Peptides against a protein of PDB entry 2C5K. Designs and how they scored, part 85

Target 1, 91 residues: chain A of PDB entry 2C5K
Amino acid sequence: EDPFQQVVKDTKEQLNRINNYITRHNTAGDDDQEEEIQDILKDVEETIVDLDRSIIVMKRDENEDVSGREAQVKNIKQQLDALKLRFDRRI

## One batch from the design tools (peptide; made by RFdiffusion4, then SolubleMPNN)

Design b2_p26_3_s2 (from b2_p26_3, 12 letters changed)
Fold by OpenDDE base, seed 4:
Structure b2_p26_3_s2 (fold): chain B 91 residues (1-91), chain A 26 residues (1-26)
Amino acid sequence: as target 1 above (91 residues)
Amino acid sequence: SELEELLKRRRESVEKLRKETEEKEE
C-alpha cells in the first residue's frame, strides 16, 4: 500500500480509539492513560507535518494532482481539532 | 494496550512515509 494512505488510515484509526476513550472517560484526570493520550495527540500533529511534507514533494518532483491528498490531510486536521476540543472540555 | 499497539503501527507507517519523502527530497 501507498505509505501516505497507510499513514492516513493508521492516524484516523488512532484518533477514533481516543474518541472512544473520551466517551468512556468524560472526567479529566480519572485515568492513567490521559498522559498517553496527550502524547499521542502531539504525535499526530507531527504526523500531519509529515503528510504535508510528502504532498509538497509530490507537487515539486512528481508533478501530480495532489488535491485529493490535500483533502485527506484537511480531514485529519479537522478530526484532530474536534478531538482536542472534546478532550479539553472534559469536566 | 490497544493505544500502544496503534501508536506502534502508526509510527511504523510514518517512518515509511518519512523515508520515502526524504529519498525524493535528495
Scores: peptide ipSAE 0.681, ipTM 0.932, DockQ to the pose 0.837
Fold by OpenDDE base, seed 5:
Structure b2_p26_3_s2 (fold): chain B 91 residues (1-91), chain A 26 residues (1-26)
Amino acid sequence: as target 1 above (91 residues)
Amino acid sequence: SELEELLKRRRESVEKLRKETEEKEE
């Protein structure tokens, strides 16, 4: 599989698991995985940078239509932001 | 844990993407 698509898949799967965690743990500090999740969310931000870099290179060197990939990255950014908001709003 | 396994998998896929990108940038 294309590395870009594999990263998208792996990132979304991880964010989905975090979404499930937040649903089960709506109170801050009630689980040992909280710090791990915080680290993962920060790590996903770096993953998005890598995805964007690959798109820039594809657009420049391969002259391919990157609109589809840009939309995928945008979707991941939106999902990440929504999860951050849910995570931070926990009482 | 599941999160740890997913993190490991994602990091491996990211590394492949990064190497591919770096190769094209050179």
Scores: peptide ipSAE 0.677, ipTM 0.931, DockQ to the pose 0.849
Fold by OpenDDE base, seed 1:
Structure b2_p26_3_s2 (fold): chain B 91 residues (1-91), chain A 26 residues (1-26)
Amino acid sequence: as target 1 above (91 residues)
Amino acid sequence: SELEELLKRRRESVEKLRKETEEKEE
């Protein structure tokens, strides 16, 4: 599989699992995995940087269309932001 | 844990992407 698509898939899967965790733990400080989740979310931010770098390189090739990949990264950013907001809103 | 396994998998895929990107930049 294409490395870019694999990263997208793995990233979204991890964010989905974290989202499921928040559903089960809607109270802040009620679980020991909160620190782990915070670390993973920061790690995902770095993953997005890697995805963007990949797109920049592709733009240097006149035969490559990056619009689809840009949309995928945008979607991941939106998912991450929504997840952060949900995580931080826990009481 | 599940989160740890997903983290490991993602990091592995990210490394492949990084290597591909670096190869194209060279």
Scores: peptide ipSAE 0.680, ipTM 0.932, DockQ to the pose 0.888
Fold by OpenDDE base, seed 3:
Structure b2_p26_3_s2 (fold): chain B 91 residues (1-91), chain A 26 residues (1-26)
Amino acid sequence: as target 1 above (91 residues)
Amino acid sequence: SELEELLKRRRESVEKLRKETEEKEE
């Protein structure tokens, strides 16, 4: 599997696990993994930057259609934003 | 933990992507 698709897969899996965590821990401060999750969400933001960089390089240096990859990154951004909102709404 | 293992895996895949991207930029 190419690196881009592997990153997409690993990122979505990480976010899915965090989403499941929030489902089980809907009270802020209820678990010692809360700060770990916060750090992971920040790491995902940087991962998105790396994904976007790879697309920019493809657009510039490779004559390939990047619309599919752009859609994948957009989906990850949406998933991250939804997860952040859900995480912040915990009481 | 599972989260730590997934984080490690993702960081490894990101590093591969970054290296690939840097090579293409050259």
Scores: peptide ipSAE 0.680, ipTM 0.932, DockQ to the pose 0.872

Design b2_p26_3_s3 (from b2_p26_3, 16 letters changed)
Fold by OpenDDE base, seed 2:
Structure b2_p26_3_s3 (fold): chain B 91 residues (1-91), chain A 26 residues (1-26)
Amino acid sequence: as target 1 above (91 residues)
Amino acid sequence: SELQEQQKRLREKRKELIKATEEKEK
């Protein structure tokens, strides 16, 4: 089992769940799970840091291609940023 | 909730990633 790929998968699933939640709850401050969502988003930010660290370590080894993993993390970052925007723009 | 379950699962796998990374950093 590759923990990197599992984390990527779980992170995207988490973000997708939150995205769906925001779709159903587009009013800020009108849900008891507001803080929970914020906490999860913070966890995702920290997770991205861990993913990047793992890539840095792999990149140190000249025999390990990290381009694919970098693309995966980039995609997650974009997904997170988009989600943050949706979350913050709720009325 | 399902959100909390996924959060917990992510934290668990994150720990595994951190450990794997730390071992490789040696």
Scores: peptide ipSAE 0.621, ipTM 0.926, DockQ to the pose 0.864
Fold by OpenDDE base, seed 5:
Structure b2_p26_3_s3 (fold): chain B 91 residues (1-91), chain A 26 residues (1-26)
Amino acid sequence: as target 1 above (91 residues)
Amino acid sequence: SELQEQQKRLREKRKELIKATEEKEK
């Protein structure tokens, strides 16, 4: 499979797991996975940079329509931002 | 944990993506 699509899939699955975690743990410092979630969110931020770079290279060198991939990354960014806000708002 | 396993898988696939991108950047 295309590494780009696999990364997109894995990233979304990771964010979904975090969303479920926040639902079960609505108080900061609730369990030992708190720091792990923070690390994963940071990894997702870096992953988005790599996805964007991949799109730039594809657009430049292959001259392919990257609109679909850009939409996928945009969706991930929106999902990440929403989860970060929800995570940070925990009392 | 499942979260840690997913994190590891994501890092591995991310590495593959980076390598593929670097190859095209040459």
Scores: peptide ipSAE 0.620, ipTM 0.926, DockQ to the pose 0.852
Fold by OpenDDE base, seed 1:
Structure b2_p26_3_s3 (fold): chain B 91 residues (1-91), chain A 26 residues (1-26)
Amino acid sequence: as target 1 above (91 residues)
Amino acid sequence: SELQEQQKRLREKRKELIKATEEKEK
């Protein structure tokens, strides 16, 4: 499979798992996984940078359509932001 | 844990993406 699509898939899966974790642990400090979650979220942020770089390179080829990939990255960014907000707002 | 395994997998695929991107840039 295309590395780009695989990364997109794995990133969304990672974020979904974290979202499920937050559902089970809606109180900050309720579990020992706080630092692990923060580390994973940081990895996702860096992954988005790599996805964007990949798109930039693809734009250099006039035969490649990047609109779909840009939409995918946008969706991941939105998912990440929503998750970070939910994570930070835990009481 | 599952989260850690997923994190590891993501890092591996990210590495593949970076490599592919670098190859296209050359």
Scores: peptide ipSAE 0.620, ipTM 0.926, DockQ to the pose 0.893
Fold by OpenDDE base, seed 4:
Structure b2_p26_3_s3 (fold): chain B 91 residues (1-91), chain A 26 residues (1-26)
Amino acid sequence: as target 1 above (91 residues)
Amino acid sequence: SELQEQQKRLREKRKELIKATEEKEK
């Protein structure tokens, strides 16, 4: 079992769920889930830190290629930034 | 809710990742 790949998968799924939520609730303060969304986004930010730390540790092993993992984390960061922008732009 | 269930799962997998990372840092 590779916890890195599972975390990547679950993080992207979490962001997709939030994106779908925003589609259904395109007005700020629409329901009680607003604070929950903020908590989840914070969790994702912290998760990205943990993913990066994992990559740093893997880089210390010369037999491991981390370029693919770095690309995955970069993609998650881009997805998070896009979602945060969409969330903040709600009327 | 679905969001909360996914959040809980992510937190658990994150813990597994942290533990795995810490083990390699030894």
Scores: peptide ipSAE 0.620, ipTM 0.926, DockQ to the pose 0.850

Design b2_p26_3_s4 (from b2_p26_3, 12 letters changed)
Fold by OpenDDE base, seed 2:
Structure b2_p26_3_s4 (fold): chain B 91 residues (1-91), chain A 26 residues (1-26)
Amino acid sequence: as target 1 above (91 residues)
Amino acid sequence: SELRELLERRRKRVEELREETRRREE
């Protein structure tokens, strides 16, 4: 697998794991795990920037189709936003 | 933790992506 697809896969896996954590922990805590999740969510935002950069570079090559990759990044952004909402709504 | 391990793995892959992106820009 190319680096882009691997990053997408790893990112979605991590977000899924966090989503599962939130399901098991509906009340916001003050432990190391909560802080770790916050750090990871911020890191995912940076990862999305790197994914977008790679797509921009591909767009400069007329022989490369980026539509599929753009859809994948869009999906990750939606997953991240939904996860942030679930995480932040906890009391 | 498992989350930390996944983070480190992903960061490694992100670095590979950055390197590929940089090569393509050249």
Scores: peptide ipSAE 0.702, ipTM 0.942, DockQ to the pose 0.907
Fold by OpenDDE base, seed 3:
Structure b2_p26_3_s4 (fold): chain B 91 residues (1-91), chain A 26 residues (1-26)
Amino acid sequence: as target 1 above (91 residues)
Amino acid sequence: SELRELLERRRKRVEELREETRRREE
């Protein structure tokens, strides 16, 4: 896998793990993992910027199709937004 | 922490992506 695909894979895995955590911890708490999750979610936002930047650079080459990568980033953004919503809605 | 280990792994991959992006920008 190239770096882009590896980042996509690792990002989705992290978001899935956090989603599973939220399922097991439906109430917000003072757990150490709560802070870790907040840090990871912010880090994922920055990762998305890096993914988008790589796509912009690829678009400079007209022979390079970026549609697939754009769809992957869109999917990650949707997954992140859904996860943040679940995380913030916890009582 | 499993989450921390995954974070560190992902950060390493992000740095690889940034390096690739920088090379392509040049």
Scores: peptide ipSAE 0.701, ipTM 0.941, DockQ to the pose 0.893
Fold by OpenDDE base, seed 5:
Structure b2_p26_3_s4 (fold): chain B 91 residues (1-91), chain A 26 residues (1-26)
Amino acid sequence: as target 1 above (91 residues)
Amino acid sequence: SELRELLERRRKRVEELREETRRREE
């Protein structure tokens, strides 16, 4: 599978699982997973940079349409932002 | 943990993406 698509897939899966965790844990706690989640959220931000870099390179080539990939990254950014909001607003 | 395993898997894929991106930049 294309590395870009695999990264997108893996990222979405992780964010979905974290979202499920937050649903089960509406209050911040001392669970080891709390720190893991924080690490993953930061890592996803870095992953988005890598995805964007890939798109920039593709955009350089007139023969490569990046519209679909840009939409995918936008969706991940939106999902990440929503997840951060849920995670941070827990009391 | 499962989350850590997924993180490591994703990081591996990110490295593959970076390598592909680097090759295209050259």
Scores: peptide ipSAE 0.701, ipTM 0.942, DockQ to the pose 0.907
Fold by OpenDDE base, seed 4:
Structure b2_p26_3_s4 (fold): chain B 91 residues (1-91), chain A 26 residues (1-26)
Amino acid sequence: as target 1 above (91 residues)
Amino acid sequence: SELRELLERRRKRVEELREETRRREE
């Protein structure tokens, strides 16, 4: 598996784990896990930048179709946004 | 923690992606 696909896979796995955490912890806390999740969500935002940079470089080759990779990044962005909303709306 | 382990794994893969991206830019 190439680095791009592995990053996508690892990112989605981590977001899924955080989503499961939120399900089990519907009230906002102040423990170490809460702060760790905040840090990870910010780190994922930077990872998306790295994924986009990779796609930009691939687009230099007119013979290379990047639409599939763009769709994957879009999906991750949507997953992240939904997760951030769930995380922030907890009481 | 499990989350920290996944973070470190992902960061390693991100670095690999950055290296590949840099090579393609050259």
Scores: peptide ipSAE 0.701, ipTM 0.942, DockQ to the pose 0.918

Design b2_p26_4_s1 (from b2_p26_4, 11 letters changed)
Fold by OpenDDE base, seed 1:
Structure b2_p26_4_s1 (fold): chain B 91 residues (1-91), chain A 26 residues (1-26)
Amino acid sequence: as target 1 above (91 residues)
Amino acid sequence: VDLLKNKKEREENLKKLREETEKKEK
């Protein structure tokens, strides 16, 4: 598996783990994982930057189709934003 | 609770992605 697809997979799995955790801990301050979650979300944001950089380079080659990869990154961004909203709105 | 999944492996994959990107850009 190429690095791009593996990173995409890793990122989605990480976000899913956080999402599942929030499901079990839907109250802010209910546990001591707030800081760790914030750190992981920040790492995901930085990973997305690397994914985008990869796509930019791919676009420089007319023989490369980046539409699928752009869609994957878009999906990850949407997943991240949804998770952030859920995380921040915990009561 | 371990919120991190295979941290070292993920870091290695990210490194490979960066190296691939740099190789294609240069």
Scores: peptide ipSAE 0.630, ipTM 0.912, DockQ to the pose 0.955
Fold by OpenDDE base, seed 3:
Structure b2_p26_4_s1 (fold): chain B 91 residues (1-91), chain A 26 residues (1-26)
Amino acid sequence: as target 1 above (91 residues)
Amino acid sequence: VDLLKNKKEREENLKKLREETEKKEK
C-alpha cells in the first residue's frame, strides 16, 4: 500500500481500538484512560488534516482522480464523528 | 490497556505521506 492508504488504514484501526474500548467501558470516569482517548482523537484530527492536504495537492494535478481518496477521508471523518458522539455520551 | 496503536509505525507512515505531499506541491 502507498503511504496514503497506509495512513488511512492506521487511522481506522486506531479509531476501531478506541471504539472497542468504549464498548467495554461505557461509564465516563470508569478508568484513567479518558485523557489518553482525548489525546488520540486529537492526533486523528491532525492526521485527517494531513490526508486532506494530500488530496488538495492531488487535485492540482489534472491527471489524478481523487474521488476515491476523498471518499475514504470522508468515511474516516464520519467514523471519528460517530466515535466522538459515543465518547461524549458516556454516562 | 494499550489504546495507542504502534505509534512509531504510524508516525513513520504519516511522515511518508507528508513527504509525498511536499514533493507534489513542487
Scores: peptide ipSAE 0.630, ipTM 0.913, DockQ to the pose 0.947
Fold by OpenDDE base, seed 4:
Structure b2_p26_4_s1 (fold): chain B 91 residues (1-91), chain A 26 residues (1-26)
Amino acid sequence: as target 1 above (91 residues)
Amino acid sequence: VDLLKNKKEREENLKKLREETEKKEK
């Protein structure tokens, strides 16, 4: 498995972990993990930047098709946005 | 509660990705 695919997998698993936590703690301020969640979400955003950069570089290589990788990153961004929405809209 | 997913492993994988990207940027 190449680094890109592994990073994609790691990122989705991280988002799933937070999503599961929010499910168990659906009230804002329920515990002191608010800042930790924010930090992880920012880390994920930075990881997405790295994923996008790798795709941009691949696009400069005429022998590489990046459509599949672009779709994967798009999916992660959608997952992140959905998680942010759940996090921000907690009662 | 530890919300971080395998921090060390993730950092290593991300490092590899960045290294590959930087190599191709040259």
Scores: peptide ipSAE 0.630, ipTM 0.913, DockQ to the pose 0.917
Fold by OpenDDE base, seed 2:
Structure b2_p26_4_s1 (fold): chain B 91 residues (1-91), chain A 26 residues (1-26)
Amino acid sequence: as target 1 above (91 residues)
Amino acid sequence: VDLLKNKKEREENLKKLREETEKKEK
């Protein structure tokens, strides 16, 4: 399997897990998972950097279409931003 | 609570991605 696609899949699954958790825990400080969530979100940010680097390299090759991959990364970034908003807005 | 997706698997996939990227950069 394509490592890029697998990393995309892994990242979206990770974000979905956190999103589902926040849905069930909309009050900050009610559990001991705050630090872990922050760490995971930071890891996702670093993963996105790696995804972008991969795309940049592909763009240097005229024979490789990156449009689909750029859209995927954009979607992940939007998902991450939405999740951060939910996380930060918890009371 | 299982918040963390399979860390080992994710790290392996990310390693593969980075290796491919680095090969193309050189």
Scores: peptide ipSAE 0.630, ipTM 0.913, DockQ to the pose 0.926

Design b2_p26_4_s2 (from b2_p26_4, 12 letters changed)
Fold by OpenDDE base, seed 3:
Structure b2_p26_4_s2 (fold): chain B 91 residues (1-91), chain A 26 residues (1-26)
Amino acid sequence: as target 1 above (91 residues)
Amino acid sequence: MDLKKNEEEFKKKKEELIEETEKLEE
């Protein structure tokens, strides 16, 4: 896999790990883990910026068909948003 | 629970992505 696909894969894996954790820990209480989740989510947000930048450059400067990659990033954003919602809704 | 994946490998791949992007911007 190229770097873009690997980053996408790794990002989704990270989000899945958090999602699984939240599933097992639906009640917030471990401050250390909560902060770690927040840090990871911020890292994912930064990664999405990098992915988008990559797409913009390919579309603008290389005139490549980026529709597939755009869809992948959109999917990650949706996954992130859903996870944030789950994270914030926990009591 | 170890929530963080292999940060070193992920960081390397992310850096590769950024470097490729920067090269394409030239």
Scores: peptide ipSAE 0.408, ipTM 0.851, DockQ to the pose 0.881
Fold by OpenDDE base, seed 1:
Structure b2_p26_4_s2 (fold): chain B 91 residues (1-91), chain A 26 residues (1-26)
Amino acid sequence: as target 1 above (91 residues)
Amino acid sequence: MDLKKNEEEFKKKKEELIEETEKLEE
């Protein structure tokens, strides 16, 4: 598996793990876990930047189809945004 | 709960992605 697909997969897995945690913990009562989640979300944001950069470079090569990769990154961004809303709205 | 289960593997793959991107930019 190429690095792009592996990074996408790992990123989605990280977001899913956080989402599962939030589902089990609807209140922000564990400061250590809250900080860890915030750190992971920041890392995901930075990873998305790297994924986008990769796509930009691939677009410079007419032989590369990036539509699928763009859709994958879009999906990750949507997942991240949804998770941020759940995270921030917890009492 | 360990929310960063495969942190080292993830970092490795991310670095590979960055290196691949840099190679294509050169």
Scores: peptide ipSAE 0.403, ipTM 0.849, DockQ to the pose 0.943
Fold by OpenDDE base, seed 4:
Structure b2_p26_4_s2 (fold): chain B 91 residues (1-91), chain A 26 residues (1-26)
Amino acid sequence: as target 1 above (91 residues)
Amino acid sequence: MDLKKNEEEFKKKKEELIEETEKLEE
């Protein structure tokens, strides 16, 4: 498995872990736990930037069809946005 | 509760992705 696909997989897994936690904890937890979630979400955002960069470079320098990878990153962004919404809306 | 995934393997794969990207940017 290439690094791009592995990073995508790991990112989705991390988002799923947080999503599961939020499901079990529909109200905001202690400050430390909430901060940890925020840190992870920021790490995911950074990872998405790295994924996008790889796509841009592949498209530019290798002239490869990256439509599939673009769709994968779009899906992760949607998952992240949904999770951020759930996280922020908790009481 | 530990929410973070295994950071070591993920970090390594992410670094590999970044390195590949950087090589193409040269």
Scores: peptide ipSAE 0.404, ipTM 0.851, DockQ to the pose 0.843
Fold by OpenDDE base, seed 5:
Structure b2_p26_4_s2 (fold): chain B 91 residues (1-91), chain A 26 residues (1-26)
Amino acid sequence: as target 1 above (91 residues)
Amino acid sequence: MDLKKNEEEFKKKKEELIEETEKLEE
């Protein structure tokens, strides 16, 4: 599979895992788990930077249609933002 | 609970993505 698509898939799966955890844990829980979530969210943010960089280069140097990839990254960003909000709102 | 998926394969694919990007930037 294309590395870009695999990274997208893995990122969404990771966000889904966190979302499922937050659903089961609506209040801040074990410090180790909270720290792990924070680390994962940070890693996702860095991964989004790498995905965007890939898209920019493909659009510029290969002159490829990147609309589909841009939509995928946009979707991940929206999912991340929603998840961060849920995570931070927990008492 | 294990919140992280398998990191090894993910890191490998992410590195491949970065390497491909860097090659195109040269």
Scores: peptide ipSAE 0.405, ipTM 0.850, DockQ to the pose 0.858

Design b2_p26_4_s3 (from b2_p26_4, 9 letters changed)
Fold by OpenDDE base, seed 1:
Structure b2_p26_4_s3 (fold): chain B 91 residues (1-91), chain A 26 residues (1-26)
Amino acid sequence: as target 1 above (91 residues)
Amino acid sequence: VNLKENEEKYKENLEKLREETKKLEE
């Protein structure tokens, strides 16, 4: 089990759950759920920091190729940004 | 609707990542 890959997977699944919820609820109306989504998005941002830290440490080892992991984190950031945009644009 | 499915497992994996990173930094 690779913790990095598992965290990536977990994070993407979390973002997908939110995205699916937003799809079903394209208008903001449930304040409790809106707050929960905001909290989760903040948690994801912190998780990304941890992922980046992991990559930085691995870059210190010349024998480690981190390009794939960097691409994965980039993808998560893009997914997060897109989701935040959808979340904020809801009426 | 539960938006935090498998939260405990997620937190566990995140902690494992942090521990792994810490070990590499030492």
Scores: peptide ipSAE 0.622, ipTM 0.910, DockQ to the pose 0.929
Fold by OpenDDE base, seed 2:
Structure b2_p26_4_s3 (fold): chain B 91 residues (1-91), chain A 26 residues (1-26)
Amino acid sequence: as target 1 above (91 residues)
Amino acid sequence: VNLKENEEKYKENLEKLREETKKLEE
């Protein structure tokens, strides 16, 4: 098992779950849910830091594995940014 | 709505990643 790939998968699933929730709830609702979403997004940010650290320590020479992982993290960051935008735009 | 589905698994995998990273840093 590759912990990096599993964490990537877990993170994407978490972001998708929130994204789907926001889609169904285009207006801000229960403060408890809003706070939970904010907490999850902060947790994802920390997870991304951990993912980046793992890439840094693995990076020695140019290789396909590291490049692929960097692309995956970039994709997650884009998902996070898009989700934050959707979250903040809700009335 | 459960926004933290399978949180335990997520945290476990994250810990595994952190441990692996720590070993590589040594």
Scores: peptide ipSAE 0.621, ipTM 0.909, DockQ to the pose 0.827
Fold by OpenDDE base, seed 5:
Structure b2_p26_4_s3 (fold): chain B 91 residues (1-91), chain A 26 residues (1-26)
Amino acid sequence: as target 1 above (91 residues)
Amino acid sequence: VNLKENEEKYKENLEKLREETKKLEE
């Protein structure tokens, strides 16, 4: 599997782990876990930048159809935004 | 709770992606 697809998979799995944690912890919990979640969410944001860069370069230099990859990144962004909302709105 | 399962593999894959991107940008 190519690095792009593996990174997409890894990122989604990471977001799912956080989502499952938030489901079990609907209120702010242990400070260490809360800080770790915040760090992971920031890492995902940076990962999305790297994914977008790869798409831009592939579209420019390889002249390949990147619509599928763009859709994957869009889906990750939506998942991230929804998760951020759940995380921030917890009491 | 381990929220960073297989972090090293994730970082390795991300680095591979960055390297491929860098090569195409050059």
Scores: peptide ipSAE 0.622, ipTM 0.909, DockQ to the pose 0.900
Fold by OpenDDE base, seed 3:
Structure b2_p26_4_s3 (fold): chain B 91 residues (1-91), chain A 26 residues (1-26)
Amino acid sequence: as target 1 above (91 residues)
Amino acid sequence: VNLKENEEKYKENLEKLREETKKLEE
């Protein structure tokens, strides 16, 4: 796979790991994992910036169709937002 | 639980993306 697709895959896998953890730990705590999750979510946000940047550059090429990649990034953003919501709503 | 499993691979791929993007900007 090309770097873009691999990063997309890696990012989704990371979000899935967090989502699975939250599913098993639906009560917010003060353990070290809570801080780690926050850090990972911020890292994912930065990764999305990098993904978007790559798409912007590709869009400058008139011969490059980026619609598929835009859809993939949109999906990741939706997954991130949903995960943030789950994370924040835990009590 | 290791929430950062394969972190090194992840960061490596991200760096590859950044370098590829930089080259495309040129």
Scores: peptide ipSAE 0.622, ipTM 0.909, DockQ to the pose 0.955

